Peptides against a protein of PDB entry 5D63. Designs and how they scored, part 54

Target 1, 292 residues: chain A of PDB entry 5D63
Amino acid sequence: SLRRGIYHIENAGVPSAIDLKDGSSSDGTPIVGWQFTPDTINWHQLWLAEPIPNVADTFTLCNLFSGTYMDLYNGSSEAGTAVNGWQGTAFTTNPHQLWTIKKSSDGTSYKIQNYGSKTFVDLVNGDSSDGAKIAGWTGTWDEGNPHQKWYFNRMSVSSAEAQAAIARNPHIHGTYRGYILDGEYLVLPNATFTQIWKDSGLPGSKWREQIYDCDDFAIAMKAAVGKWGADSWKANGFAIFCGVMLGVNKAGDAAHAYNFTLTKDHADIVFFEPQNGGYLNDIGYDSYMAFY

## One batch from the design tools (peptide; aimed at target 1 W207 D215 H256)

Design b2_p23_3_s4 (made by RFdiffusion4, then SolubleMPNN; from b2_p23_3, 14 letters changed)
Fold by OpenDDE base, seed 4:
Structure b2_p23_3_s4 (fold): chain B 292 residues (1-292), chain A 23 residues (1-23)
Amino acid sequence: as target 1 above (292 residues)
Amino acid sequence: SKDLPISKLPEMEERLLAFIASL
C-alpha cells in the first residue's frame, strides 16, 4: 500500500507531472499536466498523501504549495470531469476529495481512483504539453492505458525512516541520542539546501569564540530551513528535513555541532558543515547526539 | 571547521537540549 508521504506524481506515458496550476489556493484551480525538472523542487507538483483511517488504500492529496486538495468537480462520474484544487481537510469525508490509490497492472505505477465516482485521474489524451487537462475518466484497475497510470516518487521520509538512515551510518555510535521533532520530512535536494544556507546569511557569518561558534551555526541553519519551510509551503503535517548533530572528533579532544540531511535515495545521511556549506560523507566526528 | 574543546561538550549538550525543549 502507498504510505503517507509527499509525492511527485508523474505520468507513466509522458514526462508530465500532476501540477496545480500556478500553485493557486483558489477553489477550482485546475490541476494540469506539466513538465518537471528532476532533482529539483517542482513547487506546484508536490502532494501530501494522507491515508484515511479505516478506508483501505484511500487518501486525500494535499498540494504542498497551496494547501488545497485534489478535488473531482461535483464528484461527477462523467468522463472529462475537471480535477481541481479545492479547500479541504486531511481527513475529510467528502468523496470528491477521496482517492483510492493502488498499484496498476504493471506493478510499478499507480492508478488514482476517485472514491465516490470510481473514475480515474486521467492525463487527457496523454498530452505532454504544459497545462494539459487532467480529468476524471472512466477506467478499470487492469487497464494498461498510460493516461491513467502514475509513478509516485516519494520526496519525504518518516521520522522512523530518517532514524533508520541515521542508525546505519558508521559515524553513529551507541552513545548517540536522537530526538525526533516531527513525523514526516520533505527531503530537499542539496542545491536547495545550499541555497537556503546562502540566503540565511551564514556564509557571511564570522566564527567567534563563545558568542557565535559551531552550535550557533548549526542552529542557525536549522532555523533557516524551518523558516524557509514555513514561508514556502501552505500545507501542514510535514517538516523540512534538517538535522543538528553534536559530535566528538576522532582524537576525542574536540566537540563540534553541525547539520545533516539525507541522500537522494533517502537511505543514508550526509553531513553538512554550516560554517562553509560543505557536504561530507565523513565529517570527522562521531555523533554524540542529534535532533531533526 | 572550527570546533570547541571537549570540555565544552556538556555545555553544548545543555544548550542543544534547551533548544529542543523550546520547540
Scores: peptide ipSAE 0.353, ipTM 0.881, DockQ to the pose 0.900
OpenDDE base, seeds 1, 2, 3, 5: peptide ipSAE 0.349, 0.345, 0.348, 0.346; ipTM 0.878, 0.876, 0.878, 0.878

Design b2_p23_4 (made by RFdiffusion4)
Pose (drawn by RFdiffusion4):
Structure b2_p23_4 (pose): chain A 292 residues (1-292), chain P 23 residues (1-23)
Amino acid sequence: as target 1 above (292 residues)
Amino acid sequence: SAEDLARELMDQERAAGKTIAKV
């Protein structure tokens, strides 16, 4: 089963993503195929998949930017029916916004079926051009047609996954305790994590004993990332990944506060120095506390 | 909160006479 999370959904035949046109919140805004840039935030192309209780392999798909839902127009089973963004809720009983998502016959990509109509999300004619129509279409679960096959590229981690990445890190103090604050996190590319640090004003902040020292920088960065999340996205039910760690050196005589993020493959953590914007695999301290 | 706890732990490190890093 596809896990709850945030996904960039890529057509298996051509490198077009499912894109809510112009990120518009208007009811009826077309969902189309569009090119994308890896290792960036693709602002109109991120979808929060919320599992439906007791309805196997079925979800709502909420655009992260607009807060609107993937909706099969009037629930029609006619091939070519429009797939648009529409107002809705995470656990709606409206079948126009319910999607059964299971692996295709290639075992890697998925097919997306409307729960009401039993038709599939289809990149019409396999068109790779920006703005190509995506529609509901007749189809089967097992066929190889790439127009109806989609890679769900996971862009978020659960709290359990973040905890696992931290636990595998070699720079964790024996007294380490972690404090988990949310359940599902959008993992940022370093380019975006850095842009938030720049926009926070921290690059210009001066170190001052106690009144603006390492703990102030680290907490400020976390707060800046939290503000960015709420100000940038309209969908609810997730958080942005940015941790704070306190650590001690090998000699046991110096302590430091700093931030951390995740690697692209989501398996490991990487330390971030908020005083200078650097990313480090070894910051010189073993973490005895973290909150994220 | 977790932030308040982080500040409290950093104060404990200061009271224990440990160096607080400037980077």

Design b2_p23_4_s1 (made by RFdiffusion4, then SolubleMPNN; from b2_p23_4, 9 letters changed)
Fold by OpenDDE base, seed 5:
Structure b2_p23_4_s1 (fold): chain B 292 residues (1-292), chain A 23 residues (1-23)
Amino acid sequence: as target 1 above (292 residues)
Amino acid sequence: SPEDELRALMEEFRAAGLEIAKV
C-alpha cells in the first residue's frame, strides 16, 4: 500500500509528470503532463499524499507549491473530465478530491482512481508534450494501458525512516539521543541544499571563539532551510530535512556541531559541514545528540 | 509531540553542552 509522503508522479509510458500548471492556487487550475528534470526540485510537480483514516488505499493529493488539491471536476464519470487544482483540506469528505491509489497489474506502477466516479487519472493519448491534458477516464484496475499507470517516486521520508538511517550510521555514539521535531521531511538534492547554504550568508561568516562557532553555523543552516521551506511552499504537514548534530572526536578532546542530510536513496545520512559547505561520509566526530 | 521534543532538546542542551574544546 502507498504510504503517506511527498511524491513525484511520473507516467509509466512517457517521460511526463503530473504538473499543476504554473503552480497556481486558483480554483480550476489545470493539472497537466509536463517534462521534468531528474534529481532537481520540480516545483509544480510535487504532491503530498495524505491517507484517509478508515478508507482503504484512499488519499488526498495536495500540491506542495500551491497548497491546492487534485480535484475531478464535478466528480463526473465522463471520459475526458478535467482534473484540476482546487482548494480543499487533507481529510476532506468531498469525493471529487478523494483518490484510491493502488498497484497496477505490472506490480510497479500505480493507478489513481477517483473515489466517487471510479474513473482513472489518464494522460490523454499518452501525449508527452508540455501541457498535455490529464483527465478522468474509464478504465479497470487490471488493464495495461500506460496512459493510466503512474510511478510514485517518493521524495520524502518519515521521521521513522530518518531515525532508521541514522541508526545505520557507524559514526553515532553509544549515548546518542535523537529528537524528532516533525513527521514527514522533503529530502533536498545536494545542489538545492548547497544553494540554500550559499544564500544564507554562511560562506562569508567568520568563525569567532564561542560567540559564533560551530553550533552557530549549524543552527544558522537549519534556520536557513526552515525559512526556505516556509517561503517556497504553501502546503502544510511536512518539513524540509536538515539535521543538527553534536559530536565528540575519538580522542575525546574536541567537540563539534554540524549538519546532516540524507543520501539520494534515503537509506543513509551524509554529514554537512556548514563552515565550508562540504559533504562527508565521516566528519571525524561521533554524534551523541541530534535534532531534525 | 514537537513540544515534548523541544523540551527534551532544551534539557539536553543544558545538561550535555559542548564543554570540551569547540571547533
Scores: peptide ipSAE 0.153, ipTM 0.555, DockQ to the pose 0.212
OpenDDE base, seeds 1, 2, 3, 4: peptide ipSAE 0.074, 0.143, 0.148, 0.117; ipTM 0.506, 0.565, 0.559, 0.547

Design b2_p23_4_s2 (made by RFdiffusion4, then SolubleMPNN; from b2_p23_4, 7 letters changed)
Fold by OpenDDE base, seed 5:
Structure b2_p23_4_s2 (fold): chain B 292 residues (1-292), chain A 23 residues (1-23)
Amino acid sequence: as target 1 above (292 residues)
Amino acid sequence: SPEDLFRELMEEFRAAGLEIAKV
């Protein structure tokens, strides 16, 4: 079954993603096919899938940017019914906003079925153009039509997945204590992470003994990422991944505070030095404490 | 509460003893 998380949803037939037009929060905003750029933040194309308790394989889909939900207009079963953004809640009982998401017959892509109408989210005519219509359409789970097949590219990790990635890293001290602050984390591309760092003013900050040293830099970076998240997205129920670690060197005579994020495949962590903006696989310290 | 969590984190931060040679 599909895990709770943030997804970039891409058509199986053409290089088009499910896009909320202009990222608008207005009720009735069209959801359309749109081009995307791999390994970037596709701002209007990220969807938080929230599983409905006690309803198998059924979710709401919240647009991260607008905070509105994928909605089948009037819940109609008619082929060609508009799919729009509409105000809602994560655990709504409105069948217009409930989507059963299961693997297609190819075992890789998913189909998205409206819970009430039993029609499927369809990229009409497989149109790859920006602004192409996405609609509810008749179909079956076993049909091979790529217009109704979607790849769910996971853009987030759960706290458990993040914890597992940390545990696999060789630069963790035996006394390590980790503190998890949130349940689900959007993982940023390094380019975006670096841009937040630049915009924070940290590149121009001066190291000063105790008054503004390693811990201040590391905390300032985390605060900057938190603020960026709050300012960028209207959806709730997730955080932006940015960790803080405290570490000691092998000799035990130096301590450091630094940041970390996840690799592209979400399987490992990479260290980030907020004093110079560098990414490192080995920062020269073993972590005895982290919070993220 | 968020305030309680922050307090706990800061206590751990202090107790973790970064007051060796900081770089």
Scores: peptide ipSAE 0.162, ipTM 0.587, DockQ to the pose 0.233
OpenDDE base, seeds 1, 2, 3, 4: peptide ipSAE 0.108, 0.141, 0.149, 0.130; ipTM 0.618, 0.590, 0.606, 0.601

Design b2_p23_4_s3 (made by RFdiffusion4, then SolubleMPNN; from b2_p23_4, 13 letters changed)
Fold by OpenDDE base, seed 5:
Structure b2_p23_4_s3 (fold): chain B 292 residues (1-292), chain A 23 residues (1-23)
Amino acid sequence: as target 1 above (292 residues)
Amino acid sequence: SPIEELRKAMEELRKAGLEIAKV
């Protein structure tokens, strides 16, 4: 079963992703195939999949940028029916915006079936060009047609997954206590994380005893990431991953506050020093508390 | 709740800042 999360949805046949054209929030905005750059924020190509309670394998798909939802026009079962962005809600009963998502016959890709029409999201003719039509099309679950097969590249982690990644880190103290602030987190590439750090003004901030020391740097970074998230995305129901952590050195005579994020595979954490913008596998402190 | 957990985290920050030298 597909987990709740943010996905980059890539065609199984050609290097195209499901893209909301211009990221527009207008009703009826075309959803199209578009090229993408790996390990970057593909702004118009991120989708929050929200599972519908008590309806097996069925989701709404909210575009992160626009805050609108994937919508099959008039719920028509006719091949070639437009798939557009349209206003909606995460737990709608509108079958035009309900999508059954299950593994294809190849066991790695998914197919996206409209709940009402039973047609499938189709990259028409497998066209790899930017702006290529995506439409509802006749199909079956066992058909091997790559026009209707999609890889769901997970771009987020649940709070539980983040907690597990922290717990396996060898530098976490035995008395560690973590505090979870949200349920689902978009994980940023380091380049984006660093850019937010630069734009925050922290690179030019002066360390001052107590009045602006390690905790101020770490909290300022988290605040900057939070603001970046609020200013960048119109969808709700997720946060941007940026942790604050506290640690004590081996000698027990120095405490430090710092940040952390997740590695690309989401399996581990990496420490981030907001006083210099460095990423470290070992921050040099025994971590005993975090919130994220 | 997230609010309660945030409160606890902030309290831990305060305690840590008072116990030993900060760097």
Scores: peptide ipSAE 0.209, ipTM 0.528, DockQ to the pose 0.248
OpenDDE base, seeds 1, 2, 3, 4: peptide ipSAE 0.027, 0.206, 0.198, 0.204; ipTM 0.508, 0.539, 0.540, 0.533

Design b2_p23_4_s4 (made by RFdiffusion4, then SolubleMPNN; from b2_p23_4, 11 letters changed)
Fold by OpenDDE base, seed 3:
Structure b2_p23_4_s4 (fold): chain B 292 residues (1-292), chain A 23 residues (1-23)
Amino acid sequence: as target 1 above (292 residues)
Amino acid sequence: SPIDELRAAMEAMRAAGLTIAKR
């Protein structure tokens, strides 16, 4: 079953993603097919899938940027019915905004069925052009039509997944204690993470003994990421991944505070030095405490 | 092990009232 998370939803037939046009929060904003750039933040193409309790395989889909929800216009079962962004809530009972999402017949892609109409989200004619119509269309679960098959590329991790990634890292002290602050985290590409770092002013910040040293840099980076998240996205119910660690070196004669994020495959952590913006697999310290 | 050595060093420094350098 599909897990709660943030997804980039890509058509199985053509290189097109489900896009909320202009990221607009206006009711009735068209959802369309649009090109995307791998390993970047595709701003209008990220969707938070929130599972509905006690309704199997059924979700709301909230656009991360606009904070609005995928909505089948008037809940109509007519083929060609518009799919739009519309105001809503994560746990709505409005069948226009409830989507049953299950594996397609190929076992890798998903189909997205409107709960009420039983029609499927369809990239009309498999059109790969920017702005191509996405609509509700008649179909079946076992049909192989790629117009109605979608890859769900997971762009976030749960706190448990983050915890597991940390646990696999060899640079963790035997006395390590981690503190989880949120439930679901959007994982940023390094380029975006670095840009936030640059915009924070940290590259020009002067290290000063005690008054502005490693812990100040690390916390400032986390604060910058948090603010970036709040300023960038209108959806709620997730955070931006940026961890803080306290570590000690192998000799036990030096300590450091630093950041960390997740690798692209979300399986491992990578350390980030906020004093110089570097990414390292080994920062030279073993962590005895983290919060993220 | 490296971890054991680290623990021993930290404990020794603590017992002596010393702090480790902070970067």
Scores: peptide ipSAE 0.118, ipTM 0.567, DockQ to the pose 0.126
OpenDDE base, seeds 1, 2, 4, 5: peptide ipSAE 0.097, 0.021, 0.089, 0.097; ipTM 0.550, 0.551, 0.645, 0.558

Design b2_p23_5 (made by RFdiffusion4)
Pose (drawn by RFdiffusion4):
Order: structure tokens, then sequence, then C-alpha cells
Structure b2_p23_5 (pose): chain A 292 residues (1-292), chain P 23 residues (1-23)
């Protein structure tokens, strides 16, 4: 089963993503194929998949930017029916916004079926051009047609996954305790994490004993990332990944506060120095506390 | 957050160096 999370959904035949046109919140805004840039935030192309209770392999798909849902127009089973963004809720009983998502016959990509119509999300004619129509279409679960096959590229981690990445890190103090704050996190590319640090004003902040020291920098960065999340996205039910750690050096005589993020493959953590914007695999301290 | 940092840092008993760290 596809896990709850945030996904960039890429057609298996051509490198087009499912894109809510112009990120518009208007009801009926077309969902289309569009090119994308890896290792960036693709602002119109991120979808929060919320599992439906007791309805196997079925989800709502909420565009992260607009807060609107993937909706098969009037639930029609006619091939070519429009797939648009529409107002809705995470656990709706409206079948126009319910999607059964299971692996295709290639075992890697998925097919997306409307729960009501039993038709599939289809990149019409396999068109790779920006703005190509995506429609509901007749189809089967097992066929190889790439027009109806989609890679769900996971862009978020659960709290359990973040905890696992931290536990595998070699720079964790024996007294380490972690405090978990949310359940699902959008992992940022370093380019975006850095842009938030720049936009927070921290690059210009001066170190001052106790009144604006390492703990102040780290907490400020975390707060800046949290503000960015709420100000940038309309969908609810996730958080942005940015941790704070306290650590101690090998000699046991100096402590430091700093931030951390995750690697692209989501398996490991990387430390971030908020006083200078640097990313480090070893910051010179072993973490004895973290909150994220 | 600040209160949590103070509590955990006091429990650890080690002063902040506080200066920036470089690669």
Amino acid sequence: as target 1 above (292 residues)
Amino acid sequence: FKALVDEEHAKMGVAFDGKAVYA
C-alpha cells in the first residue's frame, strides 16, 4: 500500500508531472502534465495523499499549494472526462475526489483509479508538452499502457522515518533524547533550506554572549522554517522538516546548538550551522537532545 | 523551545562555546 505522505507524481512514459495549473485554488482548475526540475520545490506539483479509513488503498489527493483536491468532473465514467482541482475535505465521501492507488504491472509505478467511476488517471496520448490534458479514461489494472502509469516520488518522511535517520548517525551522544513534534514532514532540498535561512535575516545576525548566541540562531531558524511552511502552503496535515539539536564535544567541555535536515534519499541527517549557512556531515559535537 | 533548551542544557552541565562551527 502507498503510505500517507506528500508525493511528486511523474508519468512513467514521459517526464511530465501531475500539475495543478498555475497552482490555482479555483474550482475546475485543470490538472495537466508539466515538466519539472529535480531537487527543487515544484510548487504546483506536490500532492498530499490521505488514506481513507476502512477503504482499502483509497485516498484523497490534496494539492499542497492550493489546498484543493484532485476531482473527476461530475464523476463521469466517459473516457476523456476532465481531472481538475476542486474544493473538498481530507476524508470526504464524495467519490469524485476518492482515488484507489495500487501498483501497476511493472511493480514500481502505480495506477490511479477513481473510486466512483472505476476509470484511471490518464496523460492523454502520452503528450509530454507542458499543459497536456490529464483525464479519466477506461483501462485495466494490469495493462502496460504508460499513459496510465505514475511514479509516486515520496517527498516527505514520517516521524518514524526521521527518527531512524537520526539513530543511524554516528554523532549521537550516549545520553541522547529526541522530542517529536509532528507526524509527517516535507523534506526540503538544501537549496530551499538555505533560501529560508537567507530570507530569515539570520545571515546578518551577530553572535552575542547569551543574548544572541548559538541557541538563539538555532531556534530562530526553526521558527523561520515553521513560518515559511504556513505562509507557503494551503494544505494542512503535514509539517516542514527542520530540527534543532544541542550537542557536546568529544572532550566534554563545550556545547553547541545547531540545526539539522535530511539527505535527498531520506536515510540520513545532515547538520546545518545557522551562524554561517554551512552543511556538515560532522559538526564537531555529539547530540544530546533534539527537537523536530 | 527556549525553556526546553535551557532545561536540557542545565541538565547536561556544559557551557556553550557558542562560536560558529566551520567545515

Design b2_p23_5_s1 (made by RFdiffusion4, then SolubleMPNN; from b2_p23_5, 15 letters changed)
Fold by OpenDDE base, seed 2:
Structure b2_p23_5_s1 (fold): chain B 292 residues (1-292), chain A 23 residues (1-23)
Amino acid sequence: as target 1 above (292 residues)
Amino acid sequence: LRELFEREREALGVPLDGRPVFA
C-alpha cells in the first residue's frame, strides 16, 4: 500500500535515518544510520520507491542523490549482511535490490524485507550514532523490534496529488486550466526554494515593462528550480515542484504571472512571488492557467 | 509559452502584469 514516491526513511526507535554514506555513487557504498534535520532536504537520505509491477508491495529504492539502489550484499540471508548502494535500474529483477515494504505490527511504521533473502533492513543494535551499520537481519513481520521498523516520511507528491491541492485552493478561477508536466515531484522546504530563488539572480533582476515583467520572473524561477534539480540529483523519474500560474484579479482588469509550491503537509498550495521572494496564501489573483 | 500567455490574456481581455510588485 506504500505509494510510489520519495521518502525520508526514519528509524522507529531512534532519531536516525537511512543514509547513503557521503552520497557516493560507488558500488558497495555503505548505507548507514545517520542523524537528520527535520524540514530540511537531508541530501543523502532521500529514496525513490518505485513499485514493481505485478509484485505486491515490492519496490526498488533509489537514492536520490547518488542514483544508486539499496542492495543487500550478495543477497545473503545471514544476519549482519551489509546493505549498500549499488548501480541498478528501477525495474530490476535482481532480488538483491528488491524490497517488500509493508506496515509493521504497530500499524504506523514499515518493515523493509529483502525479496530474495526474506531478511529485514535492520539498524544494528538500534545504534543512533552517525555511520551505524544497517544490515539485513532475520526477523518476522509481526516482531516488534524497533531496529527493523521504519517511518516513511513522504517528501514528494504525484501529479494527481498536486492537482488535488490546487483544486482545493479558493484562488482558482472558474476558467482554470492546468497542465501537468511530470508525474512525481519532490516538494522543497521553503528555505530551499528561497535559496534557489536567491541563487537564480532574480532578486537582482530589474522589472521592465513587458520586456522583463511578471511572466519572465515566473518562468525564470521555474527554470532555475528545474536546473537545480538536474544539477543536484542523479536519480531520474521525478521532478522538483515549482509551478507557474497566470491569474486575474477580482476586478477583472488586471492579470499577473507568479509561482506556487506546496505546503509542508502537501495538502495545499502556497503562492510565491518571484519578484520579491514572498510566500502568500492570497496573492490577489485567481488562477486561470497553471503548468507544473 | 509566450503563445499561451498571449492567448489567455486575449481571452480574458485584461492586461498582463497589471500589478507588478516593483514599478
Scores: peptide ipSAE 0.024, ipTM 0.586, DockQ to the pose 0.455
OpenDDE base, seeds 1, 3, 4, 5: peptide ipSAE 0.026, 0.026, 0.018, 0.029; ipTM 0.561, 0.564, 0.567, 0.571; seeds 1, 3, 5 fail the geometry check

Design b2_p23_5_s2 (made by RFdiffusion4, then SolubleMPNN; from b2_p23_5, 13 letters changed)
Fold by OpenDDE base, seed 3:
Structure b2_p23_5_s2 (fold): chain B 292 residues (1-292), chain A 23 residues (1-23)
Amino acid sequence: as target 1 above (292 residues)
Amino acid sequence: MRELFEKERARLGVPLDGKPVFA
């Protein structure tokens, strides 16, 4: 079954993603097919899938940028019914905003069925052009029609997945204690992470003994990422991944504070040095404490 | 970028911050 998380949803037939047009939060904003750039944020094309308790394989889909929800207009079962952004809540009972999401016949892609109408989210005519119509359309679960098949690329990790990534890293001290602050984390591309670092002013910050040293840099970076998240996204129920670690060197005579994020495949962590903006597989310290 | 950074770090061998560790 599909896990709770943030997804980039891509058509199985053409290089088009489910896009909330202009990221608008207005009720009735069209959801359309749009081109995307791999390994980027794709701002208007991120969707938080929230599973509905006690309703098998059924979710709301919240646009991360607008904070509005995928909505089948009037819940109509007519082929060609518009799919729009609309105000809602994560655990709504409105069948216009409830989507059953299960694997397609190919075992890799998913189909997205409206809970009420039983029609499927369809990239009309498989049109790869920007602004192509996405609509509810008649279909079946076993059909191979690529117009109704979607890849769900996970753009977030759960706290458990983050914990697992940390646990398998070789640079963790035997006394390590981790503290989880949130449940689900959007993982940023390094380019975006670096841009936040630049915009924070940290590149121009002066290291000063004790008064503004490694811990200050590391905490400032985490604060900057948090603020960026709050300013960038209208959806709730997730955080932006940016960890803080305290570590000790192999000799046991020096300590350091630094940041970390997850690798592109979300399987490992990579260390980030907020004093110079560097990414390292080995920062020279073993972490005895982290919070993220 | 990462590779260059790591090479430079390895060359210099200087910690960016070296606070004492207290047990």
Scores: peptide ipSAE 0.028, ipTM 0.552, DockQ to the pose 0.065
OpenDDE base, seeds 1, 2, 4, 5: peptide ipSAE 0.022, 0.022, 0.026, 0.027; ipTM 0.582, 0.626, 0.571, 0.576; seed 4 fails the geometry check

Design b2_p23_5_s3 (made by RFdiffusion4, then SolubleMPNN; from b2_p23_5, 12 letters changed)
Fold by OpenDDE base, seed 3:
Structure b2_p23_5_s3 (fold): chain B 292 residues (1-292), chain A 23 residues (1-23)
Amino acid sequence: as target 1 above (292 residues)
Amino acid sequence: LRELFAEERAALGVPLDGKPVTA
């Protein structure tokens, strides 16, 4: 079954993603097909899937940018019914905003069925152009029509997945204790992570003994990422991944504080040095404490 | 932060301070 998380939802037939037009929070904003750039944020094309308790395979889909929800207009079962952004809540009972999401017959892509109307989210005519209509359309779960098949590219990790990634890293000290702060984390591309670092002023900050040293840099980076998240997204229920670690070198005679994020495949962590903006697979320290 | 994590550092016998990194 589909896990709770943030997804980039891509058509199985053409290189088009489900896009909330202009990222607008206005009720009735069209959801359309739009081109995307791999390994970027794709601001208007991220959706938080929140599973509905006690309703199998059923979710709300909240646009991360606008904070509005995928909505089948009037819940109509008529083919061609508009799919729009609309105000809502994560655990709504409004069937216009409830979507049953299950694997298609190909075993890789998903189909998105409106809970009430039983119609499917359809990229009309498989149109790959920007602004192409996405609508509710008649269909079946077994049908192979790529207009109604979608890849769910997961852009976030759960705290458990992050914990697992840390646990398998070779640069973790035997005395390690981790502290989880949130439940679900949007994982940023390095380019975005670096831009946040630049905008924080840290590149121009001077290391000063005790008063502004490694821990200050690491905490400042985490604070900057947190602020960026709050300023960038209107949806709630997730955080932006940026960890802080305290580590000791192998000789046991030096300590350091630094950041870390996840690799592109979310399977591993990569260390980030907030004093110079570098990404490292080995920062020269083994972590005995982290919070993220 | 230093106070909060003092026990972990003590267990390692490591100084509280990190060293600067070359920019």
Scores: peptide ipSAE 0.029, ipTM 0.628, DockQ to the pose 0.471
OpenDDE base, seeds 1, 2, 4, 5: peptide ipSAE 0.026, 0.017, 0.026, 0.028; ipTM 0.627, 0.486, 0.606, 0.656

Design b2_p23_5_s4 (made by RFdiffusion4, then SolubleMPNN; from b2_p23_5, 11 letters changed)
Fold by OpenDDE base, seed 1:
Structure b2_p23_5_s4 (fold): chain B 292 residues (1-292), chain A 23 residues (1-23)
Amino acid sequence: as target 1 above (292 residues)
Amino acid sequence: MRELFEEERARLGVPLDGKPVYA
């Protein structure tokens, strides 16, 4: 089954993603097909899938940018019914906003069925143009029509997945203790992570003994990412991944505080030095404490 | 946050101040 998480949802037939038009929070805002750029944020095209307890394979889909939910207009079963953004809640009982999401016949893509109408999210005519209509449309789970098939590219990790990535890293001290702050994390591309670092003012900050040393740099980066998240997204129920670590060198006579994020495949961590903006596979320390 | 750092560093018996990577 589809895991809770943030997804970029891409059509299986053409290079188009499910896009909330202009990222608007207004009720009735059209959801449309739109081009996307790989390895970027794709601001209006990120959706938090929240599984509904005790309803198999059924989710709400919250647009990260607007904080509104994917909504089938009037819950109509008519082919061509508009799919829009609309205010809602993660665990709503409104069938207009409940979506059953299961694998298609090809075993890789998904189909998105409205819980009430039993119609499917359809990129009408497979139109790859920006602003192309997305609508509820008649279909079946087993047919191969790519207009109703979607790849769910996962853009987030659970705290458990992050924990697992840390655990398999070779630069973890035997005394390591990790403190998990949130449940689900949007993982940023390095370019975005670096831009936040630049905008924080840290590139111009000077190390000063005790008063502004490694821990201050690491915390400042964490704070900058947190603020960026709060300022950028209207949806709740997730965080932006940016970890803080304390580490000790092999000799045990030096310690350092630094940041870390996840690799593109979410399988490993990469260390980030907030004093110079560098990404490293080995920062020269073994982490004995982290919070993220 | 500082209190947590100090506690963990004390537990390990390691220096409290990290070495700068960038001056």
Scores: peptide ipSAE 0.050, ipTM 0.699, DockQ to the pose 0.504
OpenDDE base, seeds 2, 3, 4, 5: peptide ipSAE 0.031, 0.029, 0.031, 0.028; ipTM 0.657, 0.538, 0.668, 0.644

